# Peptides against a protein of PDB entry 3KDP, part 108

Target 1, 230 residues: chain A of PDB entry 3KDP
Amino acid sequence: PFLIFIIANIPLPLGTVTILCIDLGTDMVPAISLAYEQAESDIMKRQPRNPKTDKLVNEQLISMAYGQIGMIQALGGFFTYFVILAENGFLPIHLLGLRVNWDDRWINDVEDSYGQQWTYEQRKIVEFTCHTPFFVTIVVVQWADLVICKTRRNSVFQQGMKNKILIFGLFEETALAAFLSYCPGMGVALRMYPLKPTWWFCAFPYSLLIFVYDEVRKLIIRRRPGGWVE

## One batch from the design tools (peptide; made by RFdiffusion4, then SolubleMPNN)

Design b2_p18_4_s1 (from b2_p18_4, 15 letters changed)
Fold by OpenDDE base, seed 5:
Structure b2_p18_4_s1 (fold): chain B 230 residues (1-230), chain A 18 residues (1-18)
Amino acid sequence: as target 1 above (230 residues)
Amino acid sequence: SLVEKGRKLLEEALKLLL
């Protein structure tokens, strides 16, 4: 989000405080829960790792965690951001380069894509209204990310959802997201204004995409072990 | 408000760390 903010000079899609709420708030309990996951049924059928050549975190794992899945998460967040701004009169093309005028408190006549003028206060309300749905989109996508991280090769349907700590982590993450989104005073404290409940569903296609992508990947690994997809 | 002052201080501290 921050890189696109700098490169495209768009209004800030996600605030620093909101990023900290993701990194320190929503992700901690889910991440710890993975330590309690049951071993895959075929783990003892695999060849021992060569400690000299095979790193614990290989390039494929890095590419998945930081590359592919992270990009799908970002796309989901930006989709929500662009839809909200478009509903408020700012089409995606009009946002390019707009940041300088958007962030200037002395400019109170910034025009939208339809010629409506926006005061600084009105623009900041719309900006902060985008931060919460972006955050919620990340949380909803993280549900799928956490579930796919349960296994490396087995399908989630083969592994099942027996880890009670992981289930608790999903509920905790969701409850924290709802608290940060809807608790009175969060607009002042965190610049997170409440969102319409319908925005929670905006991320579901991306969560489904991650889940389907990973299940297909795992299916390929099971059928062709030792391939570049592993 | 006290909350707004606290938020501003946090934002300034984060700008120094990041």
Scores: peptide ipSAE 0.017, ipTM 0.469, DockQ to the pose 0.023
Fold by OpenDDE base, seed 1:
Structure b2_p18_4_s1 (fold): chain B 230 residues (1-230), chain A 18 residues (1-18)
Amino acid sequence: as target 1 above (230 residues)
Amino acid sequence: SLVEKGRKLLEEALKLLL
């Protein structure tokens, strides 16, 4: 998100505080909860890795975790961001290069895609209005990420949802997202303005996409052990 | 005001770290 902010010179889609809330608030409990997940049914039946040849973290795993899934998450966030800005009169193409004028407090006549002039204060309100939905989008996508991380090869349907701590983590991150989105004063404290409940659904296609993608990936791995997808 | 100052400070600090 921040790279696109710099490269495209768009208004900031996700604030530093919201990033911190994701990294420390939302992700910590769910990530730790994975330590309490039941072992994959075949994990102890696998041969020990050769420490000289087998890497714990390989390029494929890095590419998948930080590349593919991360890109889907980013796309989900940006989709929500662009939808909200479009609803406020700023079409995606108009946002390109707008940051300099957007962030200038002395420019109070920045025009949207429809010729409406926006004061600095109004622009900052709409910018901060994007932070909460972006954050919520990441949380909703992380539901899928957390669930898919339970297993390497087995389907979630095979592994099940037996980890009560993981379920608690999903509840906790959702409750935190709701708290940050709807608690009075969060706009002042964290620049997280209230979100219409309908915006939670903007992330669902991407969450589903990640889930389906990973289930298909796992299915391929099960059918073709030792393939490039593993 | 204090909350806003604290937020701004946090944001600036995070901009340096992130």
Scores: peptide ipSAE 0.013, ipTM 0.393, DockQ to the pose 0.024
Fold by OpenDDE base, seed 2:
Structure b2_p18_4_s1 (fold): chain B 230 residues (1-230), chain A 18 residues (1-18)
Amino acid sequence: as target 1 above (230 residues)
Amino acid sequence: SLVEKGRKLLEEALKLLL
């Protein structure tokens, strides 16, 4: 997200404080919860692999798969960002290169895509209005990510939802997201302005995409053990 | 005002660290 902010010179899509809330608040507890997931039914039945050859290949493939999931998460956040700005008159093409004027406090006549002039204060309200939905989008996408990460090969439907700690992690991150979105003073404290309830659903297509992607991946692994998708 | 100042300082510190 921050790299795109620099390269495209768009208004800041996600604040530093919100990034910290993701890394420390929403990612840590769920990540720890995955350590308590039950082993897959078939892992203990497999013969030992060659640690020199098979490990490197698997680590690269796993890294690539999780890298792809991370890209889908980022795309979900940016989608939410662009939709909010478009609803406020700023189309995606118009945002390119706008950052310099956007962040200048002395420029109070920045035009949107429809010729409406925006004061610095109005622009910052819109910017901070994007931070919370971006954050919530990441959390909603993480629901799918956490559910799929509990297994390497087995379908979610085969493994089930037995880990109480994982379930707790899902509730914790959701409760934190709700707290940060709706608690009074979060706009001042964290630059996270209140979220319209409808924005919680903006991430659902991306959550579904991650879920389908991983189930297809796992299906391929089950059908072709030792393939390039593992 | 005080919360805003604190947040701003935190953000500036984080910009230097990250």
Scores: peptide ipSAE 0.013, ipTM 0.382, DockQ to the pose 0.023; fails the geometry check
Fold by OpenDDE base, seed 4:
Structure b2_p18_4_s1 (fold): chain B 230 residues (1-230), chain A 18 residues (1-18)
Amino acid sequence: as target 1 above (230 residues)
Amino acid sequence: SLVEKGRKLLEEALKLLL
């Protein structure tokens, strides 16, 4: 999100405080929960990795985490961002290069895509209105991401949902997201303005896409061991 | 408000760290 903010010069889609809430709040407990996941049924049939040749973090893991899943997650967040801005009169094409004028306190006549003028305060309200839905979109996508990370090869349907700590992590991140979105004063304290409940559903197609994509990937790996998808 | 001052301080600290 921040790289696109710099490159495209768009209004900030996700605030620094909100990023910290993701990195320290919603991601930590789910990540710890994976340490308590039961081993895959076939793990003992695999040879131990060679610690001299086989890196713990390999190019395949980086490509999957950041290149595939991370890109789908980012697309989900940006989709929500662009929908909210479009509903407020700012079409995606009009946002390109707008950052400089958007962040200038002395410019109170920034035009939207329909010729409506926006004051600095009005623009900041719209910007901060995007932060909470973007955050919630990430949390909803993380549900699918956490579930798919349970196994490398086995389907979630084969492995099951036996890890109670993982289930607790899903509830914890959801409860934190609800708290940050709806607790009185969060708009003042964290610049996270209240979220319409309908925006929780905006991320569901992307969560489903990630889940389906990973199950298809795992199915291919099971059918063709040693393929380029592994 | 004290909350706004705390938020501004946090934002400034984050701008220095990030």
Scores: peptide ipSAE 0.015, ipTM 0.440, DockQ to the pose 0.024

Design b2_p18_4_s2 (from b2_p18_4, 15 letters changed)
Fold by OpenDDE base, seed 4:
Structure b2_p18_4_s2 (fold): chain B 230 residues (1-230), chain A 18 residues (1-18)
Amino acid sequence: as target 1 above (230 residues)
Amino acid sequence: DLVEKGKELLEEALKLML
Protein backbone atom coordinates (compact mmCIF):
# COMPACT_ATOMS: atom_id res chain seq x y z
CA PRO B 1 0.00 0.00 0.00
CA PHE B 2 2.69 2.51 0.93
CA LEU B 3 4.80 1.76 -2.17
CA ILE B 4 1.80 2.50 -4.40
CA PHE B 5 1.15 5.66 -2.37
CA ILE B 6 4.68 6.85 -3.25
CA ILE B 7 4.86 5.63 -6.88
CA ALA B 8 1.36 6.69 -7.96
CA ASN B 9 1.17 9.76 -5.66
CA ILE B 10 -2.34 8.80 -4.53
CA PRO B 11 -4.01 9.81 -1.23
CA LEU B 12 -2.85 7.59 1.66
CA PRO B 13 -4.93 4.38 1.49
CA LEU B 14 -3.97 3.04 4.92
CA GLY B 15 -2.94 5.12 7.92
CA THR B 16 0.20 4.44 9.95
CA VAL B 17 -1.80 3.76 13.12
CA THR B 18 -3.91 1.27 11.19
CA ILE B 19 -0.76 -0.47 9.90
CA LEU B 20 0.48 -0.80 13.48
CA CYS B 21 -2.87 -2.27 14.52
CA ILE B 22 -2.46 -4.90 11.77
CA ASP B 23 1.18 -5.74 12.50
CA LEU B 24 0.90 -5.79 16.31
CA GLY B 25 -2.79 -6.47 16.90
CA THR B 26 -4.39 -8.66 14.27
CA ASP B 27 -1.34 -10.57 12.95
CA MET B 28 0.44 -11.54 16.16
CA VAL B 29 -2.06 -13.88 17.85
CA PRO B 30 -2.93 -15.72 14.61
CA ALA B 31 0.78 -16.17 13.81
CA ILE B 32 1.45 -17.61 17.29
CA SER B 33 -1.54 -19.93 16.87
CA LEU B 34 0.17 -21.64 13.90
CA ALA B 35 2.89 -22.88 16.26
CA TYR B 36 0.22 -25.07 17.89
CA GLU B 37 -1.11 -26.51 14.61
CA GLN B 38 -1.05 -30.29 14.37
CA ALA B 39 1.47 -31.81 12.01
CA GLU B 40 0.20 -32.85 8.60
CA SER B 41 -0.82 -36.53 8.48
CA ASP B 42 1.85 -37.25 5.84
CA ILE B 43 4.75 -35.34 7.47
CA MET B 44 6.38 -38.53 8.78
CA LYS B 45 6.31 -39.99 5.24
CA ARG B 46 8.46 -37.13 3.90
CA GLN B 47 12.23 -37.20 4.05
CA PRO B 48 13.81 -34.82 6.56
CA ARG B 49 14.93 -31.52 5.07
CA ASN B 50 18.65 -31.15 4.58
CA PRO B 51 19.55 -28.28 6.96
CA LYS B 52 22.53 -27.32 4.74
CA THR B 53 20.58 -26.97 1.48
CA ASP B 54 16.93 -26.59 2.49
CA LYS B 55 16.45 -23.24 4.21
CA LEU B 56 13.47 -22.84 6.54
CA VAL B 57 12.51 -19.75 4.53
CA ASN B 58 13.12 -20.47 0.86
CA GLU B 59 12.48 -18.43 -2.28
CA GLN B 60 9.32 -20.45 -2.98
CA LEU B 61 7.83 -19.60 0.42
CA ILE B 62 8.72 -15.90 0.01
CA SER B 63 7.27 -15.88 -3.52
CA MET B 64 4.06 -17.50 -2.27
CA ALA B 65 3.62 -15.34 0.84
CA TYR B 66 4.63 -11.94 -0.53
CA GLY B 67 4.27 -12.43 -4.27
CA GLN B 68 0.98 -14.32 -4.62
CA ILE B 69 -1.06 -14.10 -1.41
CA GLY B 70 0.28 -10.64 -0.53
CA MET B 71 -0.68 -9.31 -3.97
CA ILE B 72 -4.23 -10.70 -3.70
CA GLN B 73 -4.51 -9.17 -0.23
CA ALA B 74 -3.28 -5.79 -1.50
CA LEU B 75 -5.73 -5.94 -4.43
CA GLY B 76 -8.58 -6.55 -1.97
CA GLY B 77 -7.59 -3.53 0.12
CA PHE B 78 -7.14 -1.27 -2.92
CA PHE B 79 -10.46 -2.39 -4.37
CA THR B 80 -12.23 -1.26 -1.19
CA TYR B 81 -10.23 2.00 -1.22
CA PHE B 82 -11.09 2.81 -4.85
CA VAL B 83 -14.79 1.95 -4.36
CA ILE B 84 -15.09 4.33 -1.39
CA LEU B 85 -13.28 7.15 -3.18
CA ALA B 86 -15.37 6.61 -6.32
CA GLU B 87 -18.57 6.78 -4.21
CA ASN B 88 -17.30 10.15 -2.95
CA GLY B 89 -16.62 11.48 -6.47
CA PHE B 90 -12.94 10.53 -6.94
CA LEU B 91 -12.44 8.06 -9.79
CA PRO B 92 -9.22 5.96 -9.73
CA ILE B 93 -7.63 7.78 -12.68
CA HIS B 94 -8.16 11.16 -10.99
CA LEU B 95 -6.29 10.00 -7.87
CA LEU B 96 -3.00 9.63 -9.80
CA GLY B 97 -0.71 12.52 -8.85
CA LEU B 98 -3.35 14.05 -6.53
CA ARG B 99 -1.42 13.43 -3.26
CA VAL B 100 0.50 16.72 -3.25
CA ASN B 101 -2.63 18.84 -3.55
CA TRP B 102 -4.63 16.44 -1.33
CA ASP B 103 -2.24 16.81 1.61
CA ASP B 104 -1.81 20.60 1.25
CA ARG B 105 -3.76 22.36 4.01
CA TRP B 106 -3.80 25.64 2.08
CA ILE B 107 -5.54 24.19 -0.99
CA ASN B 108 -9.27 24.11 -0.24
CA ASP B 109 -10.56 23.78 -3.81
CA VAL B 110 -9.32 20.34 -4.94
CA GLU B 111 -11.74 19.16 -7.60
CA ASP B 112 -13.13 15.65 -7.82
CA SER B 113 -13.88 13.80 -11.07
CA TYR B 114 -17.21 15.67 -11.34
CA GLY B 115 -15.88 19.19 -10.72
CA GLN B 116 -16.97 19.38 -7.07
CA GLN B 117 -14.51 21.28 -4.88
CA TRP B 118 -13.31 19.71 -1.64
CA THR B 119 -11.84 21.53 1.36
CA TYR B 120 -8.85 20.08 3.21
CA GLU B 121 -11.11 18.98 6.09
CA GLN B 122 -13.56 17.26 3.75
CA ARG B 123 -10.70 15.44 1.97
CA LYS B 124 -9.26 14.22 5.27
CA ILE B 125 -12.67 12.93 6.36
CA VAL B 126 -12.86 10.89 3.13
CA GLU B 127 -9.27 9.65 3.55
CA PHE B 128 -9.90 8.54 7.14
CA THR B 129 -13.17 6.96 6.03
CA CYS B 130 -11.05 4.72 3.76
CA HIS B 131 -8.67 3.58 6.53
CA THR B 132 -11.21 1.55 8.53
CA PRO B 133 -12.67 -0.39 5.57
CA PHE B 134 -9.14 -1.08 4.27
CA PHE B 135 -8.21 -2.45 7.71
CA VAL B 136 -11.34 -4.60 7.92
CA THR B 137 -10.69 -5.87 4.38
CA ILE B 138 -7.23 -7.01 5.47
CA VAL B 139 -8.67 -8.79 8.54
CA VAL B 140 -11.29 -10.61 6.45
CA VAL B 141 -8.61 -11.68 3.94
CA GLN B 142 -6.40 -12.79 6.86
CA TRP B 143 -9.10 -15.29 7.87
CA ALA B 144 -8.50 -17.14 4.62
CA ASP B 145 -4.72 -16.66 4.80
CA LEU B 146 -4.54 -18.08 8.33
CA VAL B 147 -6.68 -21.08 7.38
CA ILE B 148 -4.59 -21.89 4.27
CA CYS B 149 -1.34 -21.58 6.27
CA LYS B 150 -2.43 -24.52 8.47
CA THR B 151 -1.05 -26.93 5.89
CA ARG B 152 1.60 -26.94 3.17
CA ARG B 153 0.24 -29.84 1.12
CA ASN B 154 -2.92 -31.27 2.68
CA SER B 155 -6.31 -29.71 2.06
CA VAL B 156 -7.89 -27.85 4.97
CA PHE B 157 -10.74 -30.36 4.65
CA GLN B 158 -8.26 -33.20 5.24
CA GLN B 159 -6.50 -31.47 8.14
CA GLY B 160 -9.68 -30.10 9.74
CA MET B 161 -10.09 -27.21 12.21
CA LYS B 162 -8.88 -28.92 15.39
CA ASN B 163 -6.56 -26.12 16.56
CA LYS B 164 -8.59 -24.26 19.21
CA ILE B 165 -5.89 -21.57 19.50
CA LEU B 166 -6.22 -20.78 15.78
CA ILE B 167 -10.01 -20.52 16.18
CA PHE B 168 -9.44 -18.20 19.15
CA GLY B 169 -7.07 -16.10 16.98
CA LEU B 170 -9.79 -15.70 14.31
CA PHE B 171 -12.25 -14.49 16.95
CA GLU B 172 -9.65 -12.20 18.55
CA GLU B 173 -8.71 -10.43 15.29
CA THR B 174 -12.41 -10.07 14.41
CA ALA B 175 -13.25 -8.68 17.86
CA LEU B 176 -10.33 -6.23 17.63
CA ALA B 177 -11.47 -5.13 14.16
CA ALA B 178 -15.02 -4.59 15.47
CA PHE B 179 -13.72 -2.68 18.51
CA LEU B 180 -11.53 -0.37 16.41
CA SER B 181 -14.35 0.17 13.88
CA TYR B 182 -17.28 0.83 16.24
CA CYS B 183 -15.96 1.95 19.64
CA PRO B 184 -16.91 5.59 20.35
CA GLY B 185 -13.96 7.97 20.07
CA MET B 186 -11.88 5.82 17.67
CA GLY B 187 -12.40 8.40 14.92
CA VAL B 188 -10.61 10.98 17.08
CA ALA B 189 -8.19 8.62 18.82
CA LEU B 190 -7.07 6.54 15.79
CA ARG B 191 -8.49 8.45 12.78
CA MET B 192 -10.59 5.35 12.13
CA TYR B 193 -14.09 6.51 11.34
CA PRO B 194 -17.08 4.18 11.87
CA LEU B 195 -17.60 1.50 9.25
CA LYS B 196 -20.90 0.63 7.61
CA PRO B 197 -21.55 -3.08 8.25
CA THR B 198 -21.89 -3.67 4.49
CA TRP B 199 -18.15 -3.05 3.99
CA TRP B 200 -17.31 -6.27 5.87
CA PHE B 201 -18.71 -8.18 2.91
CA CYS B 202 -16.58 -6.30 0.33
CA ALA B 203 -13.55 -8.48 1.16
CA PHE B 204 -15.37 -11.85 1.07
CA PRO B 205 -14.81 -12.47 -2.67
CA TYR B 206 -11.05 -11.98 -2.15
CA SER B 207 -10.98 -14.30 0.86
CA LEU B 208 -12.81 -16.91 -1.19
CA LEU B 209 -10.39 -16.36 -4.10
CA ILE B 210 -7.36 -16.93 -1.83
CA PHE B 211 -8.94 -20.05 -0.34
CA VAL B 212 -9.87 -21.53 -3.73
CA TYR B 213 -6.47 -20.62 -5.19
CA ASP B 214 -4.59 -22.33 -2.36
CA GLU B 215 -6.80 -25.45 -2.41
CA VAL B 216 -6.22 -25.76 -6.18
CA ARG B 217 -2.47 -25.26 -5.63
CA LYS B 218 -2.42 -27.95 -2.93
CA LEU B 219 -4.43 -30.27 -5.17
CA ILE B 220 -1.86 -29.83 -7.96
CA ILE B 221 1.01 -30.52 -5.50
CA ARG B 222 -0.72 -33.72 -4.34
CA ARG B 223 -1.25 -34.92 -7.92
CA ARG B 224 2.19 -33.88 -9.22
CA PRO B 225 4.82 -34.04 -6.46
CA GLY B 226 7.99 -32.07 -7.31
CA GLY B 227 6.23 -29.76 -9.76
CA TRP B 228 6.95 -26.04 -10.28
CA VAL B 229 4.00 -25.15 -8.01
CA GLU B 230 5.63 -26.71 -4.94
CA ASP A 1 -3.41 17.39 21.52
CA LEU A 2 -0.90 14.89 22.91
CA VAL A 3 -2.47 12.01 21.00
CA GLU A 4 -2.48 14.08 17.82
CA LYS A 5 1.14 15.08 18.38
CA GLY A 6 2.06 11.46 19.04
CA LYS A 7 0.35 10.47 15.80
CA GLU A 8 2.11 13.19 13.84
CA LEU A 9 5.45 12.08 15.28
CA LEU A 10 4.68 8.46 14.50
CA GLU A 11 3.63 9.39 10.97
CA GLU A 12 6.83 11.39 10.51
CA ALA A 13 8.92 8.55 11.92
CA LEU A 14 7.23 6.06 9.63
CA LYS A 15 7.72 8.41 6.67
CA LEU A 16 11.41 8.46 7.53
CA MET A 17 11.65 4.68 7.94
CA LEU A 18 9.72 3.85 4.83
Scores: peptide ipSAE 0.006, ipTM 0.344, DockQ to the pose 0.022
Fold by OpenDDE base, seed 5:
Structure b2_p18_4_s2 (fold): chain B 230 residues (1-230), chain A 18 residues (1-18)
Amino acid sequence: as target 1 above (230 residues)
Amino acid sequence: DLVEKGKELLEEALKLML
């Protein structure tokens, strides 16, 4: 998010406090829950790892975790951000380079894509209104990410949802997201203004995309063991 | 002032990591 903020000079899509809430709040319990996941049914059918050549975390796993999944998460967040700004009169093309004027408190006549003028206070309300649904989008996408991390090779449908700690983590993450989004005073304390409940559904296509992508990947690994996809 | 500077530095550091 911040790289695009610097490169495109757009209004800030995600605040620092919101990022801390993701990294320290929503992700900790889910990550710990994976330590309690049951072993895959076929784990003992795999050949032993060569400790001299095979790293514990291979380059493919790093590319999947930090590259592809992270990019889909970012795309989901930015999609929500651009839709909200467009609904408030700021089309995506108009946001390019707008940050300098957007963040200037002395400019109270920033024009939107339709010629409406926005005061500094009005612009900051819209910006902070974007932070919350971006955060919620990440949380909704993290549901799929956590579920796909249960297994390396088996389908989630083969593994099932027996890990009660993981289920608790999903509920905790969702409850924390709802608390941060809708609790009175969060706009002042965290710069997170409440969002319409409909914005929770905006991320669902991206969560489904991650889930389908990983299930297809795992299917390929099962059919062609030792391939570049593993 | 130190807490605000610490928050600004943390914000800048987080901005660099994300």
Scores: peptide ipSAE 0.011, ipTM 0.348, DockQ to the pose 0.021
Fold by OpenDDE base, seed 2:
Structure b2_p18_4_s2 (fold): chain B 230 residues (1-230), chain A 18 residues (1-18)
Amino acid sequence: as target 1 above (230 residues)
Amino acid sequence: DLVEKGKELLEEALKLML
């Protein structure tokens, strides 16, 4: 997200405080919860792996798969960001290179895509209005990410949802997201302005995409053991 | 003002670290 902010010179899509809330608040408990997931039903049926050859290939493939998931998460956040700015008059093409003027306190006549002039304060309200739904989008996408991380090979439908700590993690991150989105004073404290409830659904296509992607991946691994998808 | 400056500095620092 931040690299795109620099390269495209767009208004800041995600604040530093929201990044910290993701890394420390919403990701930690779910990540720890995965340590308590039950072993896959087939783990004891696998042959011993060669630690020198099979590990490197598997680490590269895992890194690629998680890299792809991370890209889908980022796309979900940016989609939400662009939709909010478009609803406020700023089309995606108009945002390119706008950062310099956007962040200048002395420029109070920044035009949107429709020729409306925006004061610095109005622009910052819109920017901070993007931070919360970007954050919530990440949390909603993380539901799918956390669920798919339960297993390396088995379908979620085969493994089930038996880990109570993982379930607790899902509720905790959701409750934290709701707290940060709706608690009075979060706009001042965290630059996270209140979220319209409809924005919670903006991430659902991306959450579903991640879920389907990983289930298909795992299906391929089950059908072709030792393939390039493992 | 101090909180805003602190946030700006943190944002700038994070910009430099990334």
Scores: peptide ipSAE 0.000, ipTM 0.294, DockQ to the pose 0.021
Fold by OpenDDE base, seed 1:
Structure b2_p18_4_s2 (fold): chain B 230 residues (1-230), chain A 18 residues (1-18)
Amino acid sequence: as target 1 above (230 residues)
Amino acid sequence: DLVEKGKELLEEALKLML
């Protein structure tokens, strides 16, 4: 997200506080909860890893976790960001290069895509209005990420949702997202303005996409052991 | 104002780091 902010010079899509809330607030409990997940049904039936040839973390796994899934998460966040800004009059193409003028508090006549002038305060309100739904989008996408991380090869339908701590983590991150989105004073405290409940659904296609993608990936791995997808 | 400025600076610094 931030690289795009720098490269495209767009208004900040996700604030630092929201990033910290994601990294420390939302992700930690769910991630720790995976330590309590039941082993895959076949894990002990697999041959022992050869420590000389087999890497625990291979390039494919890194590419999958940080590349592909991370890109889908970022796309989900940016989609929500662009939709909100578009609803406020700023089309995506108009945002390119706008950051310098956007962040200048002395410029109070920044025009949107429809010729409406926006004061600095109004621009910051709409910017901060994007932070909450971006955050919520990441949380909703992380539901899928957390669920898919339960297994490496088995479908979630095969593994099931037996980890009560994982389920608790999903509720915790959702409750935190709701708290940050709707608790009075969060706009001042965290620059997270209240979100219309309908914006939670903006992430659902991406969450579903990740889930389907990973289930298909796992299906391919099960059908073609030792393939490039593993 | 100072807290907001500190948040802005932190945001700018984190912007530079991220």
Scores: peptide ipSAE 0.005, ipTM 0.277, DockQ to the pose 0.022

Design b2_p18_4_s3 (from b2_p18_4, 15 letters changed)
Fold by OpenDDE base, seed 1:
Structure b2_p18_4_s3 (fold): chain B 230 residues (1-230), chain A 18 residues (1-18)
Amino acid sequence: as target 1 above (230 residues)
Amino acid sequence: DLVKKGLELLEEALKLLE
């Protein structure tokens, strides 16, 4: 997200505070909860992998898979960001290169895609209005990520939701997201303005996409053991 | 008041991370 912010010179889609809330607030408990997940049903039935050959390929593939998931997460966040800005009159194409003028407090006549002039304060409000939905989008996508991370090969439907700590983590993430989104003062404290509840649904397609992607990946791994997807 | 205090603490913590 930050790289695109720099390269495209768009208004900041996700603030530092929101990033910290994601990294420290949202991800930690779920990540720790995975340590308490039950082992895959087949984990002890797997033959020992050759540490010299199988490890490197697996690490690369895992890194690629997580990289791909991370890209889908970022896309989800940016989608929400662009939708919100578009609803406020700023079409995606118009945002390109706008950052310099956007961040200049002395420019109070930045025009949107429809010729409406925006003061610096108004622009910052809409920018900060994007932070919360972006954050919430990441949280919703992380639901899928957390669930899919329970197993490497088995379907979530096979593994089930037995880890109560993981379930608690999902609730904690959601509660934190709700708190940050709706608690009075969060707009001032964290630059996270209240979000319409409907915006939570903007992430659902991406969450589903990740879930389906990983289930398909796992299905391929199960059907083709030792394949390039493993 | 507790929420405000929590928010202030969070804000301070975040400022330290900036």
Scores: peptide ipSAE 0.000, ipTM 0.289, DockQ to the pose 0.039
Fold by OpenDDE base, seed 5:
Structure b2_p18_4_s3 (fold): chain B 230 residues (1-230), chain A 18 residues (1-18)
Amino acid sequence: as target 1 above (230 residues)
Amino acid sequence: DLVKKGLELLEEALKLLE
């Protein structure tokens, strides 16, 4: 999100406080919960790794976890961001290069795509209104990310949802997201204005995409062990 | 108010690192 903010010079899609809430708030309990996950049913059926050639964590797994899944998460957040700004009169093309004028408090007549003028205060309300649903989108996508991390090869349907700590982590993450989004004063304290409940569903296609993508990947690994997808 | 002030200071510090 920050790289696109710099390169495209668009209004800030995700605030620093929101990023800290993701990194320190929503991700910690879920990450710890994975340490309590049961071993995969087929783990002892695998060939022993060569300790001289085979790394403990495969480079392809790292590339998929931090690269491809991260890109899908970012796309989900930006989709929500662009939809909200478009609903407020700012089409995506109009946002390119707008940041300089957007962030200038002395310019109170920034025009949207339809010729409506926006004061600095009005623009900041819209910007901070985008931060919350971007955050919520990441949390909703993280549900799928956490679930797919339960296994390396087995389907989630084969592994099941027996880890109570992981389930607690999902509820904690969701409760924290709801608290940060809707608690009175969060707009002033954290620059996170409340969002319409319908925006929680905006991320669901991306969560489903991640889930389907990973299940297909794992299916390929099971059918063709030792491939480039593993 | 203290939280708001702390966050503003953090944002200013981050801007200086850019």
Scores: peptide ipSAE 0.005, ipTM 0.318, DockQ to the pose 0.023
Fold by OpenDDE base, seed 3:
Structure b2_p18_4_s3 (fold): chain B 230 residues (1-230), chain A 18 residues (1-18)
Amino acid sequence: as target 1 above (230 residues)
Amino acid sequence: DLVKKGLELLEEALKLLE
C-alpha cells in the first residue's frame, strides 16, 4: 500500500501504524499456528524430498504465497479504499497525483470529482476513515489465506479444521481487528477512525474468491499430478 | 515455466502494493 501511495501519488490508503498491526499483530499467531497443522493424509505416499536438490521453500511456494494470494489481498484492500473515497466524492481517476495537494495543510480548497472543495481537516478525516476498513479487509482476506495454507494438495474439507491453535489464531486476529476498529481513542492514537459494521462485509467476496480459487487449484492438482498448475 | 513467470510478475506487483 505504501509503495502505491508513493508511485501513484494518491492519499495514503493504509497508515504505517496499521501496517505494523498487521505484521506484528494479526499475522504472527496465525503463522505460528501452521506449524501445528496435521500432516496431509497422503504425505506418507509422497517420495521424500532430496535434501541436496529440493529446497524446503521453493520458488513455486513463494510465488503462490506472495504472488497470487498477496495480490488478491492488496486488491481487496484497495477496492475498499477506492469505494470509501468514491462515496466521499473522490473517484479513482481523480486521486492520481492528488497526494501533493492532499497533504498540504495550507491548501483548503482541494476539489473532489464533483467540484466540492475540501479543507485539509476534512481530507484527513476521509483519509483516516479509509485506514480502518482497509485493515479489516486485509484481516478478513487473511482468514481465507490461513485456511487454504493448511494444505498443499488436499482440500480443506478433507483435512478438516482440527488445529485448535489455528482456530485460536483466527479469533485472535479478528478480536484485534475489532479492538483497533472500535476502541475509543484509536482514531487519535492510531489514525484509525471507527469502522461502520457494513465494511466488514466488503472483503467477504475476496475472501470467498481466494478460498474457491485455491480449492479449484488443489482439485486440479489432485486430478492432474505434475500439471502446469503446480 | 509460464506459471513461474506469472508468479514472478505477481510477486513484483505485490511488492509495489506494499
Scores: peptide ipSAE 0.000, ipTM 0.238, DockQ to the pose 0.021; fails the geometry check
Fold by OpenDDE base, seed 2:
Structure b2_p18_4_s3 (fold): chain B 230 residues (1-230), chain A 18 residues (1-18)
Amino acid sequence: as target 1 above (230 residues)
Amino acid sequence: DLVKKGLELLEEALKLLE
């Protein structure tokens, strides 16, 4: 997200504080919870692997798969960002290169895509309005990510939801997201302005996409052990 | 106000690193 901000010179889509909240607040507990997930039912049925060759291949493939998931998460956040800005008069094409003028406190006549002039204060309100839903989008997408990370090979439907700590992690990150979104003073303290409840659903297509992607991936792995998808 | 000022300074610092 930050790289796109730099390269495209768009208004900041995700604040540093929100990034810290993701890394320390919403990701840590779920990640730890995965350590308590039950072993896959078929793990003991696997043949011994060559630790030198098979490990490197698997690590590369896993890294690629998680890299793709991370890209989908980022895409979901940016989608939410662009939708909010578009609803406020700033179409995606108009945002390209706008950052310099956007962040200048002395420019109070930045035009949107419809010729409406925006003061610095108005622009910052819109920017900070994007931070919260971007964050919430990541959390909602992480629901799917966390669930799919339960197993390497088995379907979620096969593994089930037995890990109470994982379930707790899902509730914790959701509760934190709600707290940061709706608690008074978060706009001043964290530059996270209140979220309209409808924005919680903006991430659902991406959450579903990740879920379907991983279930298909795992299905292929089960049908073709040792394939390029593993 | 202090937090707001701190965040503003952080943003300014980030801009300088670009």
Scores: peptide ipSAE 0.000, ipTM 0.255, DockQ to the pose 0.021

